# Ledger of designs, part 50: peptides against a protein of PDB entry 3H8D

Target 1, 122 residues: chain A of PDB entry 3H8D
Amino acid sequence: DMKRQQRFFRIPFIRPADQYKDPQNKKKGWWYAHFDGPWIARQMELHPDKPPILLVAGKDDMEMCELNLEETGLTRKRGAEILPRQFEEIWERCGGIQYLQSAIESRQARPTYATAMLQNLL

## One batch from the design tools (peptide; aimed at target 1 R10 P12 T72 G79)

Design b2_p24_3 (made by RFdiffusion4)
Pose (drawn by RFdiffusion4):
Structure b2_p24_3 (pose): chain A 119 residues (1-119), chain B 122 residues (1-122), chain P 24 residues (1-24)
Amino acid sequence: KRQQRFFRIPFIRPADQYKDPQNKKKGWWYAHFDGPWIARQMELHPDKPPILLVAGKDDMEMCELNLEETGLTRKRGAEILPRQFEEIWERCGGIQYLQSAIESRQARPTYATAMLQNL
Amino acid sequence: as target 1 above (122 residues)
Amino acid sequence: EYEWTEEELIENTEFLERLMEKLP
């Protein structure tokens, strides 16, 4: 029913902007958009646990801008294939995280919940 | 979900003459494919030593890869799949819009998602 | 795959920060 689009933004800590390149610890921010709305958000950090977020339970913590208001489709190198998102998501325990939110009635139905519920 | 049937692939390549040269002397080219479901709709090749090759379904059937998507194994090759814009950027810089527009005007281009997309643009 | 520079990483951090801002 809707186009699935995935984005990735590599980032460094704000405290690392003026250190030498070898001292800049990298992280990666990810987003899965189910149409205009974000279904899953994922953050890999070099200094704390991975942040996994799903639509519904984590609306407050997730990016609140829809796809067009982010400008992500306009940023070069930002969009990634579905597998590039799914591989990282699975290695973070994302399947169990989304499943747990589904069973406890905390998950908003999206293309992502439909995929886990099907298989 | 015509858009979901669209799949794009890129294979970097070198000539055999450059196989054992230093990495800085390996003149790379790129082969591209746009699959409209099981069939190639557009094929594109950037070469280090000759003009770019642009091919469209219908007009260029003899020159294009004859295998369908599943027969190629491309969906199973690591790093081969690219986003639509990665294909479109190169296709445009090669004159691919003019090449596809001419094939449509000469009615040689078989209707595909690619011809449908160029027509919605015009 | 896209290769990010040191300068672009800084811009990315700022860009992400902007995206993570909450709506009033």

Design b2_p24_3_s1 (made by RFdiffusion4, then SolubleMPNN; from b2_p24_3, 8 letters changed)
Fold by OpenDDE base, seed 4:
Structure b2_p24_3_s1 (fold): chain B 122 residues (1-122), chain C 122 residues (1-122), chain A 24 residues (1-24)
Amino acid sequence: as target 1 above (122 residues)
Amino acid sequence: as target 1 above (122 residues)
Amino acid sequence: MYEFSDEELIENTEYLARLLEKKP
């Protein structure tokens, strides 16, 4: 249902191998999640040394967070929640529109708020 | 030579199809360039609807800016120049390290400041 | 943007490992 609360989260991280390096050598990655109500709709990972990872519900379930939003604790993690645009800006820059569109066309995407919005846009 | 001035630039662009749309519908892309002295070393394009484009000198010359730095006028374009880290942050997020590494290993990369720095890192 | 300390970044790494753990 489009009435479900859309919530977005971002968690920066460092690679385990970098945890003991000097600060300048601790390359930061970013994990992003879009939850359409209790369930994840999109997941995105920016890494310092490999291409961005874009994931959409239905197509990439095995690579995405399997916890519902409450189970993640993200809503209670300080600094984790971001504005919708803060997610969408990065998503778009990473080619998320095309990625999701392809998933829809291939019938791999589970219907979510994200798929609905994209279909409204096109 | 590693003594060459490293300069970085960013130019936003609007998709041609969006140029006459309402501002909220003018999705912005970003063009990035790293110049190693007068010659471009890396180019990067963030698009609102397709994956980031990463380009490195030697491998992607035909797709990269063919003008030397002075010819571009970027040094005289207000707001175009950015800090090294402002480029590198996006480059890394887009998987630029792996991309450039692959270009080096395949002997496609022209030696630049970027290739040298990567080789010093790895 | 909320700024995380180095310690928090390490904690976040571990936190994400939990979030992304696949169920058997």
Scores: peptide ipSAE 0.323, ipTM 0.496, DockQ to the pose 0.353
OpenDDE base, seeds 1, 2, 3, 5: peptide ipSAE 0.318, 0.315, 0.315, 0.316; ipTM 0.571, 0.587, 0.593, 0.577; seed 3 fails the geometry check

Design b2_p24_3_s2 (made by RFdiffusion4, then SolubleMPNN; from b2_p24_3, 10 letters changed)
Fold by OpenDDE base, seed 1:
Structure b2_p24_3_s2 (fold): chain B 122 residues (1-122), chain C 122 residues (1-122), chain A 24 residues (1-24)
Amino acid sequence: as target 1 above (122 residues)
Amino acid sequence: as target 1 above (122 residues)
Amino acid sequence: EYVYSDEELIENTEYLQELLKKKP
């Protein structure tokens, strides 16, 4: 429950199609992850040319990172870890509250720190 | 208990005496704080020319910040908030574990997240 | 990492002085 460490990460990425283009033509996306203990609770992807992708545990497991936090190596990647608010600010801007709420209401969301916090907020 | 949000902050400063010196003669210090919920649990100061100062709630209340987190404005100060490990790494290097342990053993430390974590570690 | 200017450092010093000021 609340005893699990909440950790947040952000990694920039380039679209595969842009990989071999000139730097100026490489549009940068951002991958975000919230880990509730060892397992991912939320994932978010900011893309330069399409709507944000929001993913929540339970509902979107097939599209989310399947590695536990240790396996990802994120904790060892310099500059990858971010503050909770740095994640939450973007999450909120992207409609994450509504997305997670809908997942909870449809009984698709796996209980996580994020679901608990949202339940406390509403 | 563990339900309280743990937040960490760091603020660099210069000594008042160095304020009007040439940049090369301004020695930078670092102030660190750990807030266990609204109240400070640990405080640490790195100085360029003297030993680190370690302070723990209960024992060192008279020398620690007496404002609650909201009153400090730290959460609104750009760049002030840091990751837990950014605090803990320095805390450990400065002998913080031993300092807090001694404060617990002498019954001077107020129970905080920090004391609880240390108790779990030992 | 956040880079602090000398001006910010001075301001931080003043800020900390106020932050750590004890009530009489």
Scores: peptide ipSAE 0.252, ipTM 0.589, DockQ to the pose 0.767
OpenDDE base, seeds 2, 3, 4, 5: peptide ipSAE 0.248, 0.244, 0.251, 0.245; ipTM 0.606, 0.596, 0.594, 0.549; seed 5 fails the geometry check

Design b2_p24_3_s3 (made by RFdiffusion4, then SolubleMPNN; from b2_p24_3, 11 letters changed)
Fold by OpenDDE base, seed 2:
Structure b2_p24_3_s3 (fold): chain B 122 residues (1-122), chain C 122 residues (1-122), chain A 24 residues (1-24)
Amino acid sequence: as target 1 above (122 residues)
Amino acid sequence: as target 1 above (122 residues)
Amino acid sequence: EYVYSDEELIENTKYLAELLKKKP
């Protein structure tokens, strides 16, 4: 149902290999998630040295968070929750619209708020 | 439609009488707004020296923002947009649930995302 | 806007690893 709460989160990280390096050598990545109600709808990963990773429910379930939102603890993690636009801006820049559209067209995408919104936009 | 984007904003304000006082004597209030798509659904005002003001669409239209979201410029005002929970926390604390519920029961509330969510909660 | 310390970043890395673990 489209009445489900949409929540977005962002977590910065460093590569495990960089964990013990000097700060100047610790390149930061960003993990993003969109939860449609209790379940993840989209996931995105920005890396300092490789292309972004875009993931959508249905198509990429095996690579996405499988915990429900409450299980993640994201809602309780300080600074993790972000505004929808803060997610969407990056999503758009990374070609997320096209990615999700293709997933819909190929019938790989599970229906989510994201798929519904995209279909309304097109 | 429940697919409309829900956006929340907060703007600090100073009482007109305090406008030209020293900073230490400028008591700050807060203006909050919930937009259901282009139109405001809820408005809330916190004052340093009087009870909060709660306003809901339909019932309180005459006292609420009459501009559509784009007209307000809020989406372009840095720091104005807030997370849903940042609004809801204060709304709940101020008795907003009861206020909106009463407006629904009295048939004064215009249907909005807020009314729909409340009805789902009850 | 939010400032992250190096320590927090390291913790986040570990946190994400846990989030992304697949259930058996």
Scores: peptide ipSAE 0.387, ipTM 0.637, DockQ to the pose 0.690
OpenDDE base, seeds 1, 3, 4, 5: peptide ipSAE 0.386, 0.383, 0.385, 0.385; ipTM 0.617, 0.635, 0.641, 0.639

Design b2_p24_3_s4 (made by RFdiffusion4, then SolubleMPNN; from b2_p24_3, 12 letters changed)
Fold by OpenDDE base, seed 5:
Structure b2_p24_3_s4 (fold): chain B 122 residues (1-122), chain C 122 residues (1-122), chain A 24 residues (1-24)
Amino acid sequence: as target 1 above (122 residues)
Amino acid sequence: as target 1 above (122 residues)
Amino acid sequence: EYVFSDEELVENTEYLASLLKRKP
């Protein structure tokens, strides 16, 4: 349903092992989420020491946030919400278009705003 | 075309008459814009001393920004870009839904993402 | 861009762990 609100979030994190290190030795990661209405449509993780993780609804449900948006508290977390382009730019850089396309073609992707937009793009 | 990027901006302004007054005597207004791709779809102005101004593409072209998004420089102006909801919340509070609906019904509104979304809402 | 403090980063790590299904 295209009338659902699209909201995007970004949360930086550090590895548990770095928690007590000096600031210069704490390597930062980034967690990204796209919510299509109340449910997550895409998730992305940037790590300092390994390749990005890309996740799409339907295919990667077991690795994605299972809470609805309100349950996450993301809307109440200061600094968490980001602009759509701030998500998409990183998504594209990480190969998200190809990843989602593959998920659609393999019939693993749940229909979301993201899948609809991609199908409009192709 | 639903694949166009939707971007929103907010710029504060001061009334010309207040330009040279002391800061405490400068009443601030707010200029809002919704760009549907390169072209403005909605514009809104909050004034300290008069009712909000609502403008929609097609109907109010003569009073709206005539520059495409790139020409405005808004994307390069720090702090100008805002979240969709930051625009929509004010738009709704100012009666934007009814204003746009009326423009659609009178066939004055140019088709935009905003008109499409409203028609999905009703 | 919002700048998160070191304390917030630690909190975020734990917070995210609560959102993710992946086990350590």
Scores: peptide ipSAE 0.239, ipTM 0.619, DockQ to the pose 0.477
OpenDDE base, seeds 1, 2, 3, 4: peptide ipSAE 0.220, 0.226, 0.220, 0.220; ipTM 0.599, 0.600, 0.601, 0.608

Design b2_p24_4 (made by RFdiffusion4)
Pose (drawn by RFdiffusion4):
Structure b2_p24_4 (pose): chain A 119 residues (1-119), chain B 122 residues (1-122), chain P 24 residues (1-24)
Amino acid sequence: KRQQRFFRIPFIRPADQYKDPQNKKKGWWYAHFDGPWIARQMELHPDKPPILLVAGKDDMEMCELNLEETGLTRKRGAEILPRQFEEIWERCGGIQYLQSAIESRQARPTYATAMLQNL
Amino acid sequence: as target 1 above (122 residues)
Amino acid sequence: STEEEQLAEQNLEENLAFLQRLFA
C-alpha cells in the first residue's frame, strides 16, 4: 500500500565536536518510513544501550516529522537499502522488541508489524 | 507496487591487466543494471579506457546481459545492490536520458518502468 | 564499498545539526 524507505545518519556526541578525529566516538541513527510516517527508529550509541523505537508505544520519543518535512530524501548518502536497516535492527533485539509491543497492544499497525505477524 | 519490482545493481571492476598493480594504479570501472521485475531494463558501464556503454531493453537486447534477475545471483551478492538514485545519477551524467528518449522516439525501446518513468517526467 | 561511499558522502558536524533540527 505504501512505499518503504530507510535512512541512516552517522553522528558524533555534541561534546566531541572539537576533539581530535581519533577521540570522536561515532553512532548511527536509523529510520524506517512506512509511507509518510515513521514505523521504526533505531539509534546505535557508543556510550549507552541501543535505542529501539516503534510507532505507537514510542510516538513521544520518536522523530515526529513525516518524510517530506525531514528533507531526508534530499540528503546525499542518507538513504539506505531495507537490508542495511534490518540487519542492524535484528542484531539489537529489534524482532523481540517489536513482538513484545505487538502482544501488549502497544504497537501501531505498520508494514513492520505486518512483516513480523506474517512469519 | 511497480516500484517494488525495480531493482538496481552495481559491480565495480578492473581490467585483468591491472589485477596485480598497486591499489592506486588499479583503474576502476563500474557495471550497472536496472531490473524491471525479472528482466534488465537498463544496463550501464563506466570504463577507465573507453566510452561509457548505455543499453536499453528492446533496442539493445543483443548487447545486454541475457540472464534474468534470479539467474544472476545479484540479490545474493553482498554490496551489489544500490538505490535507484545511485543508478540514475550516473545514467544522467552519461547522457542516458537523451539515449532513452531517442529509443522511445524511434520506438526501439521496449516499454518498461524506465520508459514509463521518463514519459511521466515529460 | 557501496556502504562506505554512502558514509563518505556525509559530514558528522552537519549530521549532528541535522539531527538536532529533526528533534527540535

Design b2_p24_4_s1 (made by RFdiffusion4, then SolubleMPNN; from b2_p24_4, 13 letters changed)
Fold by OpenDDE base, seed 1:
Structure b2_p24_4_s1 (fold): chain B 122 residues (1-122), chain C 122 residues (1-122), chain A 24 residues (1-24)
Amino acid sequence: as target 1 above (122 residues)
Amino acid sequence: as target 1 above (122 residues)
Amino acid sequence: EVEAELEAQQDLLENNEYLASLFA
């Protein structure tokens, strides 16, 4: 059986409130996603002016991308895909390990590659 | 036997002639490398004001990185590593396929993952 | 630290856009 492919993506976003401002007044955020096969496992949002948002499958489904990977078109968007470490480094710095661990302990996290890796690490 | 890992890197460079100019007058180029295991297989240089430079192992050894991958420190340089497609897309646009093919036909290219892939494609 | 990383990533994006422009 082929293991599910782990793919990571990052795209910039402009806050809705800034959408119609002059370019120099648009604050850029970053949307990150980890897909475990076709389905999102982790999502992360960086903002220039507020704390990072961390999301994990199972716990935060309603706040995460509801599209499967193919539906997102991310694989066809140049520059969107990133290396695993590019995701993980930011994830770690944002407290993602602790966040995911807490979600596992509270039985809110859906099993994913990410949960498995964390459990292997601990 | 574990297949050699294919890793790709990109770093910016400033032309020596521009090194001491004001930042706005420094034209940025890009250095690309494909490592087939520990050794470089392909190298590419993009410039804002001259044609791309394409280099392949065997043919262009004297113009290519002489350090093995570990010696380069590229694996430890944040942001240096890129996805295969990030390299290949530029390589293709620069005429890299034809360049490598010509090097193979002239028996100048050292066998690498890149030569093998090209030969599989043709 | 996270902000610094964000800035670095923004720079990377701009660099990628520049590269794309060279071959547009």
Scores: peptide ipSAE 0.016, ipTM 0.520, DockQ to the pose 0.060
OpenDDE base, seeds 2, 3, 4, 5: peptide ipSAE 0.015, 0.015, 0.056, 0.027; ipTM 0.521, 0.511, 0.469, 0.542; seeds 2, 3, 4, 5 fail the geometry check

Design b2_p24_4_s2 (made by RFdiffusion4, then SolubleMPNN; from b2_p24_4, 13 letters changed)
Fold by OpenDDE base, seed 1:
Structure b2_p24_4_s2 (fold): chain B 122 residues (1-122), chain C 122 residues (1-122), chain A 24 residues (1-24)
Amino acid sequence: as target 1 above (122 residues)
Amino acid sequence: as target 1 above (122 residues)
Amino acid sequence: EEMEELEAQQDLLENNKYLAELFA
C-alpha cells in the first residue's frame, strides 16, 4: 500500500513592513505548513497584529506555497520540521477544523490526508 | 480512507546494574518506539555497552511493549515524542531495514506501516 | 462588491509577498 508521508514545518517570518526596522521593532509571525507527500495540504500563518490565516489545498491554492516539499528546502532547514501535534494544536486553536470542514462542504477542498482525517473524525 | 497515525518516541533508560552507581558511572541507553496507530510497530534499544536491539511487530512481540500507545503515557511525557526521521535515522544506522526485510521474508513480521513503507522502498 | 474584491486582491498580494520572503 502506497502511503504519503505527512510532514509539518514552521518557520518564523518578519513582515515586509518591519524588515528594515530595528530588531526590537520587528514583530515575528509564524508560517506553518502541512505537506501530504510532496504537496502542501494546509498552510497557516500566525501574525502578531492580525487574525491567523488558514489555508487549505484546493480552496486556497493561489495563496499557498506552490513549491513541492523538496523545492522548498524546508527539509534541510534546521529546526523547521515540527511534530504533527505542534501543527494540529495551533490549527485547532485557530479554528482550522471548522475552516477545513466548510471547505469540504462547499466542495472547494482538494482531497488530502487532512480532509480524510477530518472526515474520519466527523 | 481510514489512516493510522504514525508516532515515534524516545526515552532514556539506565541499566539495572547502574541504578545505584554514582551519576557519573551511570551509562545511559535509549529506548525507541514506533507506534502505528495504537500498537507498536517497531522497537529499538540503544545500549552503551552492547549492540543495539531491534524489534518488529509479529516477530518480536514477546520482547516488545505490550501496552497500547495510550496506556504507555508516552504522549504525555514531555520530550518523549520525536520526529519520524529521528527514529528512522537511527533505525537505518542500526541495520533496521535489513532486519525488517528479513522478518518479512521469513513471514514473521506483522503487516504495519513500517512493512508497507519498506515494501514500497524495495 | 467592488470593495470586497479589492480587499481579496490585497490579501492575496500580501500573502504572496510573505511566500516570496520565506522561499527566496
Scores: peptide ipSAE 0.044, ipTM 0.587, DockQ to the pose 0.032
OpenDDE base, seeds 2, 3, 4, 5: peptide ipSAE 0.016, 0.017, 0.020, 0.018; ipTM 0.567, 0.576, 0.604, 0.548; seed 4 fails the geometry check

Design b2_p24_4_s3 (made by RFdiffusion4, then SolubleMPNN; from b2_p24_4, 10 letters changed)
Fold by OpenDDE base, seed 3:
Structure b2_p24_4_s3 (fold): chain B 122 residues (1-122), chain C 122 residues (1-122), chain A 24 residues (1-24)
Amino acid sequence: as target 1 above (122 residues)
Amino acid sequence: as target 1 above (122 residues)
Amino acid sequence: DVEEELEAQQDLLENNEFLARLFA
């Protein structure tokens, strides 16, 4: 089996309530995605005023991006792509390891590069 | 009471998605503002790919320019100032009369030159 | 400048719209 390319992306966003406020009053959130080949493997959202949202494929499919990577246009959005470590550092800070591990143990996680790497680490 | 000067401005903007595209592929939007004296009375935004945004003082203050006219620097920006009719023509096309009227009727609109003129017209 | 501020705001709005499209 060929190893799929692992690609990571980050998009800043603003809260709807801040949409038309002055720049100094707009608090940024951050949307993150890990694509294992053409499909999303992990997603997370950093919010300025609430806990981070963590999502893993299989468990949280209905809340995650349903488009394949090419359809998203992420690869064509300048500045969107980030390094693996830039994703993983935030993922770890948000408790992503434990979240994914729990999803694996409950048999809710779809096998991905992320699940494999976690299982190799443990 | 002295009548405040009515001044109108227009500034182009480019969609973030087009920011790094070739000039021929950059679709321009347009930001419009009506200042009733030092403060914004009406604001509208023309977008290349979505409906126009209409905003009126009192109702939409949090989404409108919070700077006084002098602070904006618009009066010093060459080509930014437009004629009243250049604003009103677009405003009318976008349904601004109905929007402002509804804001008046709901008691959301702050009294401005614009509200007064509309009430004189009806 | 208002223009620069507007463009910055539009950047964020576009990002919101972009994200919304991913889940539409």
Scores: peptide ipSAE 0.284, ipTM 0.612, DockQ to the pose 0.179
OpenDDE base, seeds 1, 2, 4, 5: peptide ipSAE 0.281, 0.281, 0.287, 0.279; ipTM 0.593, 0.609, 0.619, 0.621; seeds 1, 4 fail the geometry check

Design b2_p24_4_s4 (made by RFdiffusion4, then SolubleMPNN; from b2_p24_4, 12 letters changed)
Fold by OpenDDE base, seed 2:
Structure b2_p24_4_s4 (fold): chain B 122 residues (1-122), chain C 122 residues (1-122), chain A 24 residues (1-24)
Amino acid sequence: as target 1 above (122 residues)
Amino acid sequence: as target 1 above (122 residues)
Amino acid sequence: EVEEELLAQQDLLENNEYLASLFS
């Protein structure tokens, strides 16, 4: 059902190795999530020192957030929720369209709002 | 030392050839492990399309898990740990007693909790 | 192989544990 609410979130993270360094020496990454209803559809990680990580439901379940949206507390975390375009802009820049397309073609992707949108796009 | 903690684990595996098939067409096997302290003592594999594989420490080291228990992450894998009897029941059904006995008699088996228990049994 | 999968899953679990720490 594509009538599910689509919600997007972004939270910063600091590398474990930098956790106790001075602020100027902490490299900040960004954790992004697209929730299709209660469950995650896409996850994206921007790292300061390695390539972006792209994850899609079905293919990358073991690497993705396994909490439902309510369990994450993201809806209660001030500043965490972002606009759809704020997610998509980064997703596109990171090659997310091709990544998801490949996951669909390999039949690894679980159907989500994201897969449906891509199918409409192509 | 037989004072070591005995822990048993079971995880499913899907044949590589079935990895990308529809769920109904994926044949599931089961991988069993008995850890005698940090090191594996017995390993057992149930396959959907071939006879069970029985492995005992010493004799079959090259075919068995070479990770110590902590390295496996099995203790952190939800649902992986099973009761001793859950392992032993399958082990016995697969002829594990005879297999281990033969390994002991041929002096191929490394002493483990399993070998000690068998020696007490016979 | 199962061992390779176990190692891979361990890495994933560690990453997930870190990410989980970001949630309330």
Scores: peptide ipSAE 0.147, ipTM 0.544, DockQ to the pose 0.072
OpenDDE base, seeds 1, 3, 4, 5: peptide ipSAE 0.141, 0.141, 0.139, 0.054; ipTM 0.532, 0.533, 0.532, 0.505; seed 5 fails the geometry check

Design b2_p24_5 (made by RFdiffusion4)
Pose (drawn by RFdiffusion4):
Structure b2_p24_5 (pose): chain A 119 residues (1-119), chain B 122 residues (1-122), chain P 24 residues (1-24)
Amino acid sequence: KRQQRFFRIPFIRPADQYKDPQNKKKGWWYAHFDGPWIARQMELHPDKPPILLVAGKDDMEMCELNLEETGLTRKRGAEILPRQFEEIWERCGGIQYLQSAIESRQARPTYATAMLQNL
Amino acid sequence: as target 1 above (122 residues)
Amino acid sequence: SEADKRLRWWMEHAAEAGLHDDTP
């Protein structure tokens, strides 16, 4: 029913902007858009646990801008293939995280919940 | 979900003569494919030593890869799949829009998602 | 929101973390 689009933004801590390159610890931010709306958000941090977020339970914590208002389709190197998102998501325990939110009625139905519920 | 049937692939390559040269002397080229479902709709090759090769379905059937998407194993090759804009950016710089527009005007281009996309643009 | 602010900052400074496009 809707186009699935995935984005990745590598980032450094704000405190690391003016250190030498070898002292800049990298992280990665990810987003899965189910049409204009974000279904899943994932953040890999070098200094704290991975942040896994799903539409519904985590609306307050997730990026609140729809796809057009982010400009992500306009940023070079930002869009990634579905597997590049799914591989990282699974390694973070994302399948169990989305399943737990589904069973406790905290998950908004999206293409992501439809995929986990099907298989 | 015609867009979901669209799949794009890129294989970097070198000539056999450059196989054992220093990494800085390996003149790379790139082979590309746009699959419209099971069949190649567009094929593109950047070469280090000759003009770029642009191929479209219908007009260029003899010159294109004859295998369908499953027969190639490309969906199982690590790093081979690319986003549509990674194909389109190179296709445009090679004159691919003019090449596809001409094939459409000469009616040689078989209708594909690619010809449908160029027509919606015009 | 706070998440939006963080995302804007990351987008502006993504090159420092090695963002590039591999399109030839």

Design b2_p24_5_s1 (made by RFdiffusion4, then SolubleMPNN; from b2_p24_5, 10 letters changed)
Fold by OpenDDE base, seed 5:
Structure b2_p24_5_s1 (fold): chain B 122 residues (1-122), chain C 122 residues (1-122), chain A 24 residues (1-24)
Amino acid sequence: as target 1 above (122 residues)
Amino acid sequence: as target 1 above (122 residues)
Amino acid sequence: SKADEKLRYMLENAALAGLEDPTP
């Protein structure tokens, strides 16, 4: 179970409305994902004009990627994969620990590597 | 032993002779390192004007970084740390597998995570 | 799903957003 490979990804994005604007007017967002083996465990989105979006498996499945890791093509996108800490640093800054903890406490979180690590930490 | 953290780093460098040239005349090289826990296991250097340099622990200690990982400051240099595959891809392309294998066969290689993995592969 | 479509869109347009291979 905990032997599953943990992989993290980050993709920048430009809003469709800004796609054809001058570069200086293209406000960039960031999409983050943590995959626990084949399946997404956490997702996070940084937006230029609204609060970060935090999503955890079990609780937010309807709003998260449903493709398995291989189906996403993320592993084949050069530059998309990031180090664990590159994800965790942003996750922590965005209140991800508290968010995940709340999901665990409310019994909404599906057990993942992330939930296990958090429970070991607390 | 194999529980040691494997970490990889990459740093660009400019040749001293090019240091004060215009940007277009600064030919960039790349320094790579694999740390098996605190100590360097493999080092690799890409140069713009000569063949890659490959170095493995035990065999090439005199030419490799002698600082432990923490002493290098690499962990604190933003953008320096890279994914394992980002190292391995270049290592493979540069003939690193053969180089390490030869070092093992000649009994020059110090046992590291890298030697263990290669031996598991062969 | 909408989430999947969003990901696909982002991936398809990632170059425009500056995603690049850091590998030399």
Scores: peptide ipSAE 0.336, ipTM 0.626, DockQ to the pose 0.758
OpenDDE base, seeds 1, 2, 3, 4: peptide ipSAE 0.335, 0.334, 0.334, 0.335; ipTM 0.618, 0.620, 0.619, 0.623

